# Designs tried in a protein design run: peptides against a protein of PDB entry 7MKK. Part 62

Target 1, 71 residues: chain A of PDB entry 7MKK
Amino acid sequence: SMKEKVKAKLVEIRKFVPFIRRVRIDFQDTLSKVQGHRLDALVNLLDREDVSMSSLNKIEVIIDKLRTRFN

## One batch from the design tools (peptide; made by RFdiffusion4, then SolubleMPNN)

Design b2_p23_1_s3 (from b2_p23_1, 8 letters changed)
Fold by OpenDDE base, seed 3:
Structure b2_p23_1_s3 (fold): chain B 71 residues (1-71), chain A 23 residues (1-23)
Amino acid sequence: as target 1 above (71 residues)
Amino acid sequence: SEIEELTKELEELMEEVRKEEEE
């Protein structure tokens, strides 16, 4: 079901939460405060259970970009 | 929606990071 697919996608994306937190901390002095806040907001977003598949797909792209830039 | 706005913001973040790395 779509609900199960969303849950599975969340599980996969949430694997990167520690990475996102690490990026936020390690690059806090390099990134602007606003950028740091955006990363924090991303982590908070991934704690939600009501995120659409469309949003999760967009988030996945963002995380891929983060991985490319920040290891 | 709030989620949609956040995703746009994050996309912009990555563009900003790219730009800053080139400057």
Scores: peptide ipSAE 0.204, ipTM 0.693, DockQ to the pose 0.073
Fold by OpenDDE base, seed 1:
Structure b2_p23_1_s3 (fold): chain B 71 residues (1-71), chain A 23 residues (1-23)
Amino acid sequence: as target 1 above (71 residues)
Amino acid sequence: SEIEELTKELEELMEEVRKEEEE
């Protein structure tokens, strides 16, 4: 079901939360306050259980871009 | 910069999420 697909995707995306946190910390001194806040907000968003598949797909793209730029 | 573009995309995403919650 779509609901189960959403849950599965959320589980997979959450595996990157430690990476996102690490990016936030490693670049803390170079990021503006708003940029840092946006990364924090991404982590907070991934703590939720009611994120749509559309949003999860967009989050995945953003994480992939982060991985490309920040290893 | 690259980080500016990425966080801008994130800002746009967060706005979309907010809109979905309001629907």
Scores: peptide ipSAE 0.267, ipTM 0.765, DockQ to the pose 0.697
Fold by OpenDDE base, seed 5:
Structure b2_p23_1_s3 (fold): chain B 71 residues (1-71), chain A 23 residues (1-23)
Amino acid sequence: as target 1 above (71 residues)
Amino acid sequence: SEIEELTKELEELMEEVRKEEEE
């Protein structure tokens, strides 16, 4: 079901939460308040259980960009 | 900067999420 697919996708994406947190901290001194807030919001979003598949797919793209550019 | 661009994409995403939550 779509519900099961969403849960599976969320589990996979959550594996990158520690990475996102590291990016947030590592670049804290160079990030504006709004930029830092956006990264925090991403982490908080992934803590939820009611995120749509559409949103999760978009989040995955953003995480991939972070992994490529801010490793 | 690259991080500015990415965080702008995050902002857009969060707005989309908010809209979906309101539906």
Scores: peptide ipSAE 0.273, ipTM 0.770, DockQ to the pose 0.709
Fold by OpenDDE base, seed 4:
Structure b2_p23_1_s3 (fold): chain B 71 residues (1-71), chain A 23 residues (1-23)
Amino acid sequence: as target 1 above (71 residues)
Amino acid sequence: SEIEELTKELEELMEEVRKEEEE
């Protein structure tokens, strides 16, 4: 079911939460307040259980871009 | 900058999430 697919996708994407937090901290001094808040909001979004498959797919693309550009 | 462009994409995503919540 779509519900089970969403749960599985969310579990996989949550594996990157520590990475996102690390990017936020490592670049804290170079990020504007607004940019930092956007990264914090991404982490908070992944703590929710009511995110759609469409949103999760977009989040996955953004995380892939972060992984490519940041260590 | 690269981080500026990526965080802008995050802003666009958050607007989409908000729209979905309003439906």
Scores: peptide ipSAE 0.275, ipTM 0.769, DockQ to the pose 0.698

Design b2_p23_1_s4 (from b2_p23_1, 9 letters changed)
Fold by OpenDDE base, seed 3:
Structure b2_p23_1_s4 (fold): chain B 71 residues (1-71), chain A 23 residues (1-23)
Amino acid sequence: as target 1 above (71 residues)
Amino acid sequence: DEIEELTKELDELMEEVEEEEKK
């Protein structure tokens, strides 16, 4: 079901939360305040249980871009 | 700037989440 797919996607995306937190800390002096706040918001968003598949797909693209930029 | 573009994408994501919450 779509619900099962969303849950599975959320589990996979949450595996990158430590990475996002690490980017936020390691590059804190490089990132603007707003950029830092956006990363914090992204982590907080991933703590929610009601994230849509649309949002999860966008988050995946964002994480891939973060991985490309910050390794 | 790639980080600026990423920030914009994050802003758009947050806007989408806010709109989804209204449904």
Scores: peptide ipSAE 0.295, ipTM 0.764, DockQ to the pose 0.798
Fold by OpenDDE base, seed 4:
Structure b2_p23_1_s4 (fold): chain B 71 residues (1-71), chain A 23 residues (1-23)
Amino acid sequence: as target 1 above (71 residues)
Amino acid sequence: DEIEELTKELDELMEEVEEEEKK
């Protein structure tokens, strides 16, 4: 079902939460205050259980771009 | 600027989440 697919996608994306937190800390001096807050918001969003498949797909693209730009 | 573009994408994501919460 779509509900099962969303749950599976969320589990996979949550594997990158430690990476996002690391980017936020390691590049804190490079990022603007606003940029840092956006990364914090992304982590907080992934703690939720009611995120849509559309949002999860966008998050995946964002994480891929973070992985390209940052270690 | 790559970081600026990424910030824009994060803003668009947060806007989508906010609109979905209104439904």
Scores: peptide ipSAE 0.292, ipTM 0.761, DockQ to the pose 0.816
Fold by OpenDDE base, seed 5:
Structure b2_p23_1_s4 (fold): chain B 71 residues (1-71), chain A 23 residues (1-23)
Amino acid sequence: as target 1 above (71 residues)
Amino acid sequence: DEIEELTKELDELMEEVEEEEKK
């Protein structure tokens, strides 16, 4: 079902939560307050169960950019 | 700047999530 697809995508993306948290902490002094807050918000968003497929696809692109920049 | 662009994309994402929550 569509619900199952969203859940599966969320599970895949959540695998990167530890990475996002590490970026947030390790680069805290180089990130602006706004940038740090946005990373916190991203982690908090991924803790939710009601994220749309559209949002999850955008999050995936963002994570790929984070990986390229910070690892 | 790549970080600035990423911040913009995160802002757009958060706006989308907020709009979805209003539905």
Scores: peptide ipSAE 0.295, ipTM 0.764, DockQ to the pose 0.772
Fold by OpenDDE base, seed 1:
Structure b2_p23_1_s4 (fold): chain B 71 residues (1-71), chain A 23 residues (1-23)
Amino acid sequence: as target 1 above (71 residues)
Amino acid sequence: DEIEELTKELDELMEEVEEEEKK
């Protein structure tokens, strides 16, 4: 079902939470305050259980861009 | 700037999430 697909995708995306936290810390002095805040917000968003598939797809793209930029 | 674009995408994501919560 779509509900099961959303849950499965959320589980996979959550595997990158430690990476996002690491970027936030390692580049804290390079990132602007707003950029740091947005990364914190992204982590907080991934703690939720009610994220839509649309949002999860966008988050995946964002994580891919983070990975490209920050290893 | 790639980081600036990423920041914009994060802003757009947060806006989408907020709008979805209003439904």
Scores: peptide ipSAE 0.292, ipTM 0.762, DockQ to the pose 0.758; fails the geometry check

Design b2_p23_2_s1 (from b2_p23_2, 7 letters changed)
Fold by OpenDDE base, seed 2:
Structure b2_p23_2_s1 (fold): chain B 71 residues (1-71), chain A 23 residues (1-23)
Amino acid sequence: as target 1 above (71 residues)
Amino acid sequence: SEDEKELEELTELLDELLEEEKK
């Protein structure tokens, strides 16, 4: 079902939460307050159970962009 | 949805950040 697909996608995306947290901390000195807040919000968003597939797909794109630039 | 709008804004902000990191 679509619900099961969303749950599976969420589990996969959540694997990148530690990475997002690392980006947030490692670049804290170069991030604006707004940018830091947005990264925090991204992590918080992934703690939700009602995130849509559309949102998860967008988050995946964001994470992919982060992964290409931040190690 | 509000989440989608937030994600769009985040994407834009992160794109700007990533562009700055290229410099």
Scores: peptide ipSAE 0.094, ipTM 0.641, DockQ to the pose 0.054
Fold by OpenDDE base, seed 1:
Structure b2_p23_2_s1 (fold): chain B 71 residues (1-71), chain A 23 residues (1-23)
Amino acid sequence: as target 1 above (71 residues)
Amino acid sequence: SEDEKELEELTELLDELLEEEKK
């Protein structure tokens, strides 16, 4: 079902939460307040259980971009 | 949601950062 697909996708994407938190901390002095807030928002969104598949697909793109820039 | 809107803005920001890395 779509519900089960969303849950599975969320589990996979949540594996990157430690990476996102690490980026936020390691670059805290370099990031602007707004940039830091956006990373915090990303983590907060992944803590939710009602995230849509479309949102999860967008988050995956964002994580890929983060990985490219911050390794 | 507000978080989703901020993520869209983050995506745009990251695109700019990636473009700068290509220079």
Scores: peptide ipSAE 0.099, ipTM 0.629, DockQ to the pose 0.053
Fold by OpenDDE base, seed 5:
Structure b2_p23_2_s1 (fold): chain B 71 residues (1-71), chain A 23 residues (1-23)
Amino acid sequence: as target 1 above (71 residues)
Amino acid sequence: SEDEKELEELTELLDELLEEEKK
């Protein structure tokens, strides 16, 4: 079902939460306040259970971009 | 939600950062 697909996608995306947190901490002194706040918002969003498939797909793109920029 | 709005702004910011890498 679509519900099951969303849950599965969320589980996969959450695997990157430790990476996002590491970026936030390791670069805390170099990130702008706005950039840091946006990373916090991303982590907070992934803690929720009601994230749509559309949002999860967008988040995946963002994570790929973070990986490109911060390795 | 507010977090979704911030995520949208993050996407735009990261797009800009990646574009700068092309220079």
Scores: peptide ipSAE 0.101, ipTM 0.631, DockQ to the pose 0.054; fails the geometry check
Fold by OpenDDE base, seed 4:
Structure b2_p23_2_s1 (fold): chain B 71 residues (1-71), chain A 23 residues (1-23)
Amino acid sequence: as target 1 above (71 residues)
Amino acid sequence: SEDEKELEELTELLDELLEEEKK
């Protein structure tokens, strides 16, 4: 079911939360308050259980781009 | 939704940052 797929995707995406936090710190000196808040909000969003598949797919694209640039 | 708008804006922001880092 879609519900089961969402749960599985969320578990996999959450594995990258520490990585996202690291990116936030690496760019902290160059980001505006609003821009930094957006990255923090992304991490907070992944703490929720009701994130849609559409949102999770978009987050996955962001993480893939970040992983390409950052080791 | 508002969450989707925020994710789109974040995607654009991160694309810009990543492009700048290539230079």
Scores: peptide ipSAE 0.098, ipTM 0.635, DockQ to the pose 0.053

Design b2_p23_2_s2 (from b2_p23_2, 6 letters changed)
Fold by OpenDDE base, seed 4:
Structure b2_p23_2_s2 (fold): chain B 71 residues (1-71), chain A 23 residues (1-23)
Amino acid sequence: as target 1 above (71 residues)
Amino acid sequence: SEEEKELEELTEELDELLEEEKK
């Protein structure tokens, strides 16, 4: 079901939450307040259980871009 | 939600952010 697909996608994407948090911390002094808040918001969004597949796909793209640029 | 709103803003501006960070 779609519900099961969303849950599976969340499990996979949540594996990158520690990475996103690390980026946020490593660049804390470089990022603007707004930029830092956006990264925090991304992590917080992944804590939710009701994120749509559309949103999860967007998040996956964002994480892929982050992984390309940061260790 | 507020988180979804922030995500939308992030998707719009993240590329610029990432380009700035790699300089």
Scores: peptide ipSAE 0.134, ipTM 0.685, DockQ to the pose 0.055
Fold by OpenDDE base, seed 5:
Structure b2_p23_2_s2 (fold): chain B 71 residues (1-71), chain A 23 residues (1-23)
Amino acid sequence: as target 1 above (71 residues)
Amino acid sequence: SEEEKELEELTEELDELLEEEKK
């Protein structure tokens, strides 16, 4: 079902939450306040259970970009 | 949601950074 697909995608993306948190903390002094807040928002969003597939696909792109920019 | 809006802004910012790195 669509519900099951969304849940599976969410589980996959959540594997990167520790990485996002590490970026947020390790680069806290180099990130702008707004950038840090955006990373916090990203983690908070992934803590939710009602995220759409569309949003999850966008988040995956964001995470890939973070990996590219921040190692 | 507010979080989704902030993620959109993050995406835009990251896109700009990646574009700069291509130079």
Scores: peptide ipSAE 0.141, ipTM 0.681, DockQ to the pose 0.054
Fold by OpenDDE base, seed 1:
Structure b2_p23_2_s2 (fold): chain B 71 residues (1-71), chain A 23 residues (1-23)
Amino acid sequence: as target 1 above (71 residues)
Amino acid sequence: SEEEKELEELTEELDELLEEEKK
Protein backbone atom coordinates (compact mmCIF):
# COMPACT_ATOMS: atom_id res chain seq x y z
CA SER B 1 0.00 0.00 0.00
CA MET B 2 0.98 3.63 -0.36
CA LYS B 3 0.94 3.95 3.42
CA GLU B 4 3.48 1.16 3.78
CA LYS B 5 5.64 2.67 1.03
CA VAL B 6 5.71 5.99 2.85
CA LYS B 7 6.68 4.33 6.12
CA ALA B 8 9.46 2.38 4.43
CA LYS B 9 10.80 5.51 2.73
CA LEU B 10 10.71 7.42 6.00
CA VAL B 11 12.74 4.69 7.69
CA GLU B 12 15.37 4.91 4.97
CA ILE B 13 15.57 8.70 5.05
CA ARG B 14 15.84 8.74 8.85
CA LYS B 15 19.11 6.83 8.53
CA PHE B 16 20.65 10.15 7.50
CA VAL B 17 19.53 12.05 10.62
CA PRO B 18 22.86 11.41 12.40
CA PHE B 19 24.67 12.81 9.35
CA ILE B 20 22.49 15.93 9.31
CA ARG B 21 23.15 16.47 13.02
CA ARG B 22 26.87 15.98 12.44
CA VAL B 23 26.86 18.65 9.72
CA ARG B 24 25.00 20.98 12.06
CA ILE B 25 27.62 20.55 14.78
CA ASP B 26 30.84 20.29 12.75
CA PHE B 27 30.03 23.35 10.66
CA GLN B 28 28.22 25.37 13.29
CA ASP B 29 30.84 28.13 13.18
CA THR B 30 30.82 28.39 9.39
CA LEU B 31 27.09 28.03 8.80
CA SER B 32 24.91 31.08 9.07
CA LYS B 33 22.26 31.15 11.77
CA VAL B 34 19.59 30.68 9.12
CA GLN B 35 21.38 27.67 7.67
CA GLY B 36 21.66 26.12 11.10
CA HIS B 37 17.98 26.72 11.66
CA ARG B 38 17.15 25.07 8.34
CA LEU B 39 19.14 21.98 9.28
CA ASP B 40 17.31 21.83 12.60
CA ALA B 41 14.05 22.14 10.69
CA LEU B 42 15.07 19.22 8.47
CA VAL B 43 15.65 17.02 11.51
CA ASN B 44 12.36 18.14 13.01
CA LEU B 45 10.52 17.34 9.80
CA LEU B 46 11.91 13.81 9.85
CA ASP B 47 10.55 13.35 13.38
CA ARG B 48 7.03 13.63 11.98
CA GLU B 49 4.89 10.62 11.10
CA ASP B 50 2.67 12.33 8.52
CA VAL B 51 5.26 13.25 5.88
CA SER B 52 4.07 12.57 2.34
CA MET B 53 5.96 10.59 -0.27
CA SER B 54 6.36 13.79 -2.27
CA SER B 55 8.01 15.50 0.67
CA LEU B 56 10.24 12.51 1.37
CA ASN B 57 11.45 12.52 -2.23
CA LYS B 58 12.32 16.20 -1.93
CA ILE B 59 14.14 15.54 1.33
CA GLU B 60 16.18 12.83 -0.35
CA VAL B 61 17.36 15.36 -2.91
CA ILE B 62 18.29 17.78 -0.14
CA ILE B 63 20.25 15.09 1.69
CA ASP B 64 22.12 14.23 -1.51
CA LYS B 65 23.10 17.87 -1.86
CA LEU B 66 24.21 17.98 1.77
CA ARG B 67 26.36 14.91 1.21
CA THR B 68 27.95 16.51 -1.84
CA ARG B 69 28.75 19.75 -0.03
CA PHE B 70 29.64 18.50 3.44
CA ASN B 71 30.91 14.96 2.65
CA SER A 1 4.40 23.08 6.68
CA GLU A 2 6.84 25.70 7.86
CA GLU A 3 9.61 23.11 7.95
CA GLU A 4 8.94 22.15 4.34
CA LYS A 5 9.15 25.78 3.30
CA GLU A 6 12.44 26.21 5.13
CA LEU A 7 13.82 23.11 3.44
CA GLU A 8 12.88 24.47 0.05
CA GLU A 9 14.88 27.58 0.81
CA LEU A 10 17.78 25.43 1.95
CA THR A 11 17.64 23.54 -1.33
CA GLU A 12 17.93 26.78 -3.25
CA GLU A 13 20.91 27.84 -1.16
CA LEU A 14 22.59 24.49 -1.62
CA ASP A 15 22.05 24.71 -5.37
CA GLU A 16 23.85 28.03 -5.39
CA LEU A 17 26.72 26.63 -3.35
CA LEU A 18 27.11 23.68 -5.69
CA GLU A 19 27.20 25.99 -8.69
CA GLU A 20 29.84 28.16 -7.07
CA GLU A 21 32.00 25.12 -6.44
CA LYS A 22 32.01 24.14 -10.10
CA LYS A 23 35.38 24.99 -11.66
Scores: peptide ipSAE 0.142, ipTM 0.680, DockQ to the pose 0.053
Fold by OpenDDE base, seed 3:
Structure b2_p23_2_s2 (fold): chain B 71 residues (1-71), chain A 23 residues (1-23)
Amino acid sequence: as target 1 above (71 residues)
Amino acid sequence: SEEEKELEELTEELDELLEEEKK
């Protein structure tokens, strides 16, 4: 079901929360204030239980781009 | 939501950065 797919996607994406937090801290002096805030917002969004599949798909793309840029 | 708007902006900035790095 879509519900099960959403739960599975959320579990997989949440595995990258430590990475996002690490980027936020390690590059705090390099990132602009707005970029830092956006990373905080990304982590906060992943704390929610009601994130849609559409949002999760977009988040996955963002995380992939973060991984490309920040290793 | 506000978070969705912020994520969209982040995506745009990251896209621009990645494009610049390809040059």
Scores: peptide ipSAE 0.139, ipTM 0.677, DockQ to the pose 0.054

Design b2_p23_2_s3 (from b2_p23_2, 7 letters changed)
Fold by OpenDDE base, seed 3:
Structure b2_p23_2_s3 (fold): chain B 71 residues (1-71), chain A 23 residues (1-23)
Amino acid sequence: as target 1 above (71 residues)
Amino acid sequence: SRDEEELEELNKELDELLKEEEK
């Protein structure tokens, strides 16, 4: 079902939460407050159980972009 | 939805952030 697919996707995306947190911390001094807040918001969003597949796909794109820029 | 709107804004801002990192 779509619901099960969403749950599976969420589990996979959540594996990158530590990475997102690390980016947030490592570059905290160079990020604006708003930029830092957006990364925090991204992590907070992934704490939720009701994230749509559409949103998860967008988050995956964001994570891929972050992975490209931050190693 | 609210979440979709927030994510759209987040994506825009993160895109801008990542663009600024290109130097």
Scores: peptide ipSAE 0.177, ipTM 0.701, DockQ to the pose 0.054
Fold by OpenDDE base, seed 5:
Structure b2_p23_2_s3 (fold): chain B 71 residues (1-71), chain A 23 residues (1-23)
Amino acid sequence: as target 1 above (71 residues)
Amino acid sequence: SRDEEELEELNKELDELLKEEEK
């Protein structure tokens, strides 16, 4: 079911939360306050249980970009 | 939805961030 797919996707994406947190901290001095806030918001969003598949797909793209740029 | 709007904004801002990091 879609519900099961969402849960599975969320579990997989949450594996990158530590990475996002590391990016946020490691580059804190070079990030604007807004940029830092957005990364914090991204992490906070992943703490929710009611994230849609659409949102999760967008987050996945963001994470992929972060991984590409911040190794 | 509101969440979608927030994500769109986040994505735009992060895109700019990522572009700046390449400079």
Scores: peptide ipSAE 0.175, ipTM 0.698, DockQ to the pose 0.055
Fold by OpenDDE base, seed 4:
Structure b2_p23_2_s3 (fold): chain B 71 residues (1-71), chain A 23 residues (1-23)
Amino acid sequence: as target 1 above (71 residues)
Amino acid sequence: SRDEEELEELNKELDELLKEEEK
């Protein structure tokens, strides 16, 4: 079901939360305050259970871009 | 620079996403 697919995607995306947190901390002096707040907000968003598949797909793209830049 | 453009795009995508989730 779509519900199960969303749950599965959320589980996979949440695996990157530690990475996002690390980027936030390791590059805190390089990132602007706004950028830092955006990353914090992203982590907070991933704590929610009601994130849509559309949003999760967008988050995946964002994480891929973060991985490319910061790893 | 290209890096700046990519970062700007990332920031834009983050902002759009966060705005959508505020609804």
Scores: peptide ipSAE 0.230, ipTM 0.753, DockQ to the pose 0.680
Fold by OpenDDE base, seed 1:
Structure b2_p23_2_s3 (fold): chain B 71 residues (1-71), chain A 23 residues (1-23)
Amino acid sequence: as target 1 above (71 residues)
Amino acid sequence: SRDEEELEELNKELDELLKEEEK
């Protein structure tokens, strides 16, 4: 079901939360405050359990971009 | 939805952030 697919995707995407937090910490001195806030906001989005598949797909794109740049 | 709107805004800002970090 779509519900189960969403749940599974959320679990997989959440595996990158530590990475996002690490980017936030490692580059805290070079990032502006607002940039850091944006990364925090991304983590906050992943804390939700009512995220749609569409939103999760968008988050995945964001994470891929972060990985390309920071890892 | 409100969540979708917030995500779209964040995505735009993060895209700009990543471009800035490239420079």
Scores: peptide ipSAE 0.179, ipTM 0.702, DockQ to the pose 0.079

Design b2_p23_2_s4 (from b2_p23_2, 6 letters changed)
Fold by OpenDDE base, seed 5:
Structure b2_p23_2_s4 (fold): chain B 71 residues (1-71), chain A 23 residues (1-23)
Amino acid sequence: as target 1 above (71 residues)
Amino acid sequence: SEDEKELEELTEELDELLEEEKK
């Protein structure tokens, strides 16, 4: 079902939450306040259970870009 | 939500950064 597909996608994307948190901490002193807040917001969003498939697809792109920028 | 709005801004910033790297 669509419901199950969304949950499965969310589980896959959540695998990158530790990476996002590491970026937030490792670059805490170099990131601007707004950049740090945006990373916190991203983690908070992934803690939710009601994220749409459209949003999850966009988040995946963002995470890929984060990996490129911060390794 | 507020978090979704912040995520939108993050996307824009990251796109700009990657565009700079393409120079």
Scores: peptide ipSAE 0.140, ipTM 0.683, DockQ to the pose 0.055; fails the geometry check
Fold by OpenDDE base, seed 1:
Structure b2_p23_2_s4 (fold): chain B 71 residues (1-71), chain A 23 residues (1-23)
Amino acid sequence: as target 1 above (71 residues)
Amino acid sequence: SEDEKELEELTEELDELLEEEKK
């Protein structure tokens, strides 16, 4: 079902939360307040249980870009 | 939600952010 697909996708994406947090920490001194807030918002979004598949697909693109640039 | 709105803005500006921060 779509519900189960969303849950499975969320589980996989959540594996990258520690990486996102590390990016936020490593660049904390160079990030503007708004930029830091946006990264925090990304982590907060992944704590939710009601994220749509559309949102999860967008998050996956963001994580791919982060991984490309920050290893 | 506010977090979703911020995510959209992050997506739009992410490439610029990553270029500025990666050193």
Scores: peptide ipSAE 0.132, ipTM 0.681, DockQ to the pose 0.056
Fold by OpenDDE base, seed 3:
Structure b2_p23_2_s4 (fold): chain B 71 residues (1-71), chain A 23 residues (1-23)
Amino acid sequence: as target 1 above (71 residues)
Amino acid sequence: SEDEKELEELTEELDELLEEEKK
């Protein structure tokens, strides 16, 4: 079901929360305040249980881009 | 939500950065 797919996607994406937090901390002095706030918002969004599949797909793309940019 | 708006802006910003690095 779509509900099961959403839950599975959320579980997989949440595995990158430590990475996102690490980027936020390690690059705190080089990132703009706005960029830092966006990373915080990303983590906060992943704490929610009611994230749509559409949002999760967008988040996955964002995380992939973060991984490309920040290793 | 505010978080969703910030994520959208982050995506746009990251897209621009990646394009610049490919030049």
Scores: peptide ipSAE 0.138, ipTM 0.678, DockQ to the pose 0.055
Fold by OpenDDE base, seed 4:
Structure b2_p23_2_s4 (fold): chain B 71 residues (1-71), chain A 23 residues (1-23)
Amino acid sequence: as target 1 above (71 residues)
Amino acid sequence: SEDEKELEELTEELDELLEEEKK
């Protein structure tokens, strides 16, 4: 079911939460306030249980881009 | 939700952000 697919996708994407948090901290002095807030919001979004598959797919693209640019 | 709104903004501006922060 879609519900099962969402749960599986969420488990995989949550593996990158520590990475996103590290990017946020490492660049805290470089990022603008709003940019830092957006990264915090991304982490907070992944704490939710009701995120849609559409949103999870967008998040995956964002994480892939972050991984390409950052450690 | 507010988090979803911020995700949309992040998606729209992410490429510019990443280029500015690229080492």
Scores: peptide ipSAE 0.132, ipTM 0.681, DockQ to the pose 0.056

Design b2_p23_3_s1 (from b2_p23_3, 9 letters changed)
Fold by OpenDDE base, seed 3:
Structure b2_p23_3_s1 (fold): chain B 71 residues (1-71), chain A 23 residues (1-23)
Amino acid sequence: as target 1 above (71 residues)
Amino acid sequence: SEEEKINEELDELEKELDSLPKF
């Protein structure tokens, strides 16, 4: 079901929370204030249980781009 | 809606990351 897929996706995406936190801190001086705030908001969003598949798919793309730029 | 606003912010972040150089 869609609900099962959302839960599975959320579990996988949450594995990258430590990475996102590290990017936010390690590159704080090179990121704009708005970019830093958006990363903070992204991490906070992943603490919730009511995240949509649409949002999770966007977050996955963001994580891939972060990995490309910062790894 | 809340989700709409969240997705707008995610879209903006994604767009901005495309302009960043590789570190």
Scores: peptide ipSAE 0.643, ipTM 0.899, DockQ to the pose 0.955
Fold by OpenDDE base, seed 5:
Structure b2_p23_3_s1 (fold): chain B 71 residues (1-71), chain A 23 residues (1-23)
Amino acid sequence: as target 1 above (71 residues)
Amino acid sequence: SEEEKINEELDELEKELDSLPKF
């Protein structure tokens, strides 16, 4: 079901939370205040269980971009 | 809606990351 797909996607995306936290802190001075805030919000969002597939797909793209730019 | 606001912020973050250098 779509619900099960969302849960599975969320589990996979959550594997990158430690990485996102590291980027947020290690590059705090490089990121703008708004960018830092958005990363904080992203991490907080992934703590929830009611995240939509649309949001998770956007987050996946963001993570890929972070991995490219911040190693 | 809340989801719309969330997605709007995610879209903005994605756009902003395109302007960041690689390092």
Scores: peptide ipSAE 0.645, ipTM 0.899, DockQ to the pose 0.947
Fold by OpenDDE base, seed 2:
Structure b2_p23_3_s1 (fold): chain B 71 residues (1-71), chain A 23 residues (1-23)
Amino acid sequence: as target 1 above (71 residues)
Amino acid sequence: SEEEKINEELDELEKELDSLPKF
């Protein structure tokens, strides 16, 4: 079901939370305040169970871009 | 909706990342 797919995607995306937190801290001086806040919000969003697949797909793209630029 | 607002913020973040240098 779609619900099961969302849960599975959420589990996979959550594996990158430590990475996102690390980017947020290690590059705090380079990131703007709003960018830092958005990363914080993204991490907080991933603590929720009601995140949509659309949002998770966007987060996956963001993570890929973060990995390309910050690691 | 809340989801729309979340997605808008995610879209903005994604867009902004394209302008950042690589580290």
Scores: peptide ipSAE 0.652, ipTM 0.901, DockQ to the pose 0.951
Fold by OpenDDE base, seed 1:
Structure b2_p23_3_s1 (fold): chain B 71 residues (1-71), chain A 23 residues (1-23)
Amino acid sequence: as target 1 above (71 residues)
Amino acid sequence: SEEEKINEELDELEKELDSLPKF
């Protein structure tokens, strides 16, 4: 079901939370204040159980870009 | 909606990351 697909994707995306937190901290001086706040909000969003597939797809793209820029 | 607002913020973050250098 779509519900189960969302849950499965959320589990996979959550594996990158430690990486996102590390980027937020390690590059805090390089990131703008608003960028840092958006990363914090992203981590908080992934604690929720009601994240949409649309949002998860966007987060996946963001993670890919973070990996490209920050290893 | 809340989802739309969340997605707008995600879109902005995504756009901003394109302007960052590679580290």
Scores: peptide ipSAE 0.651, ipTM 0.901, DockQ to the pose 0.945

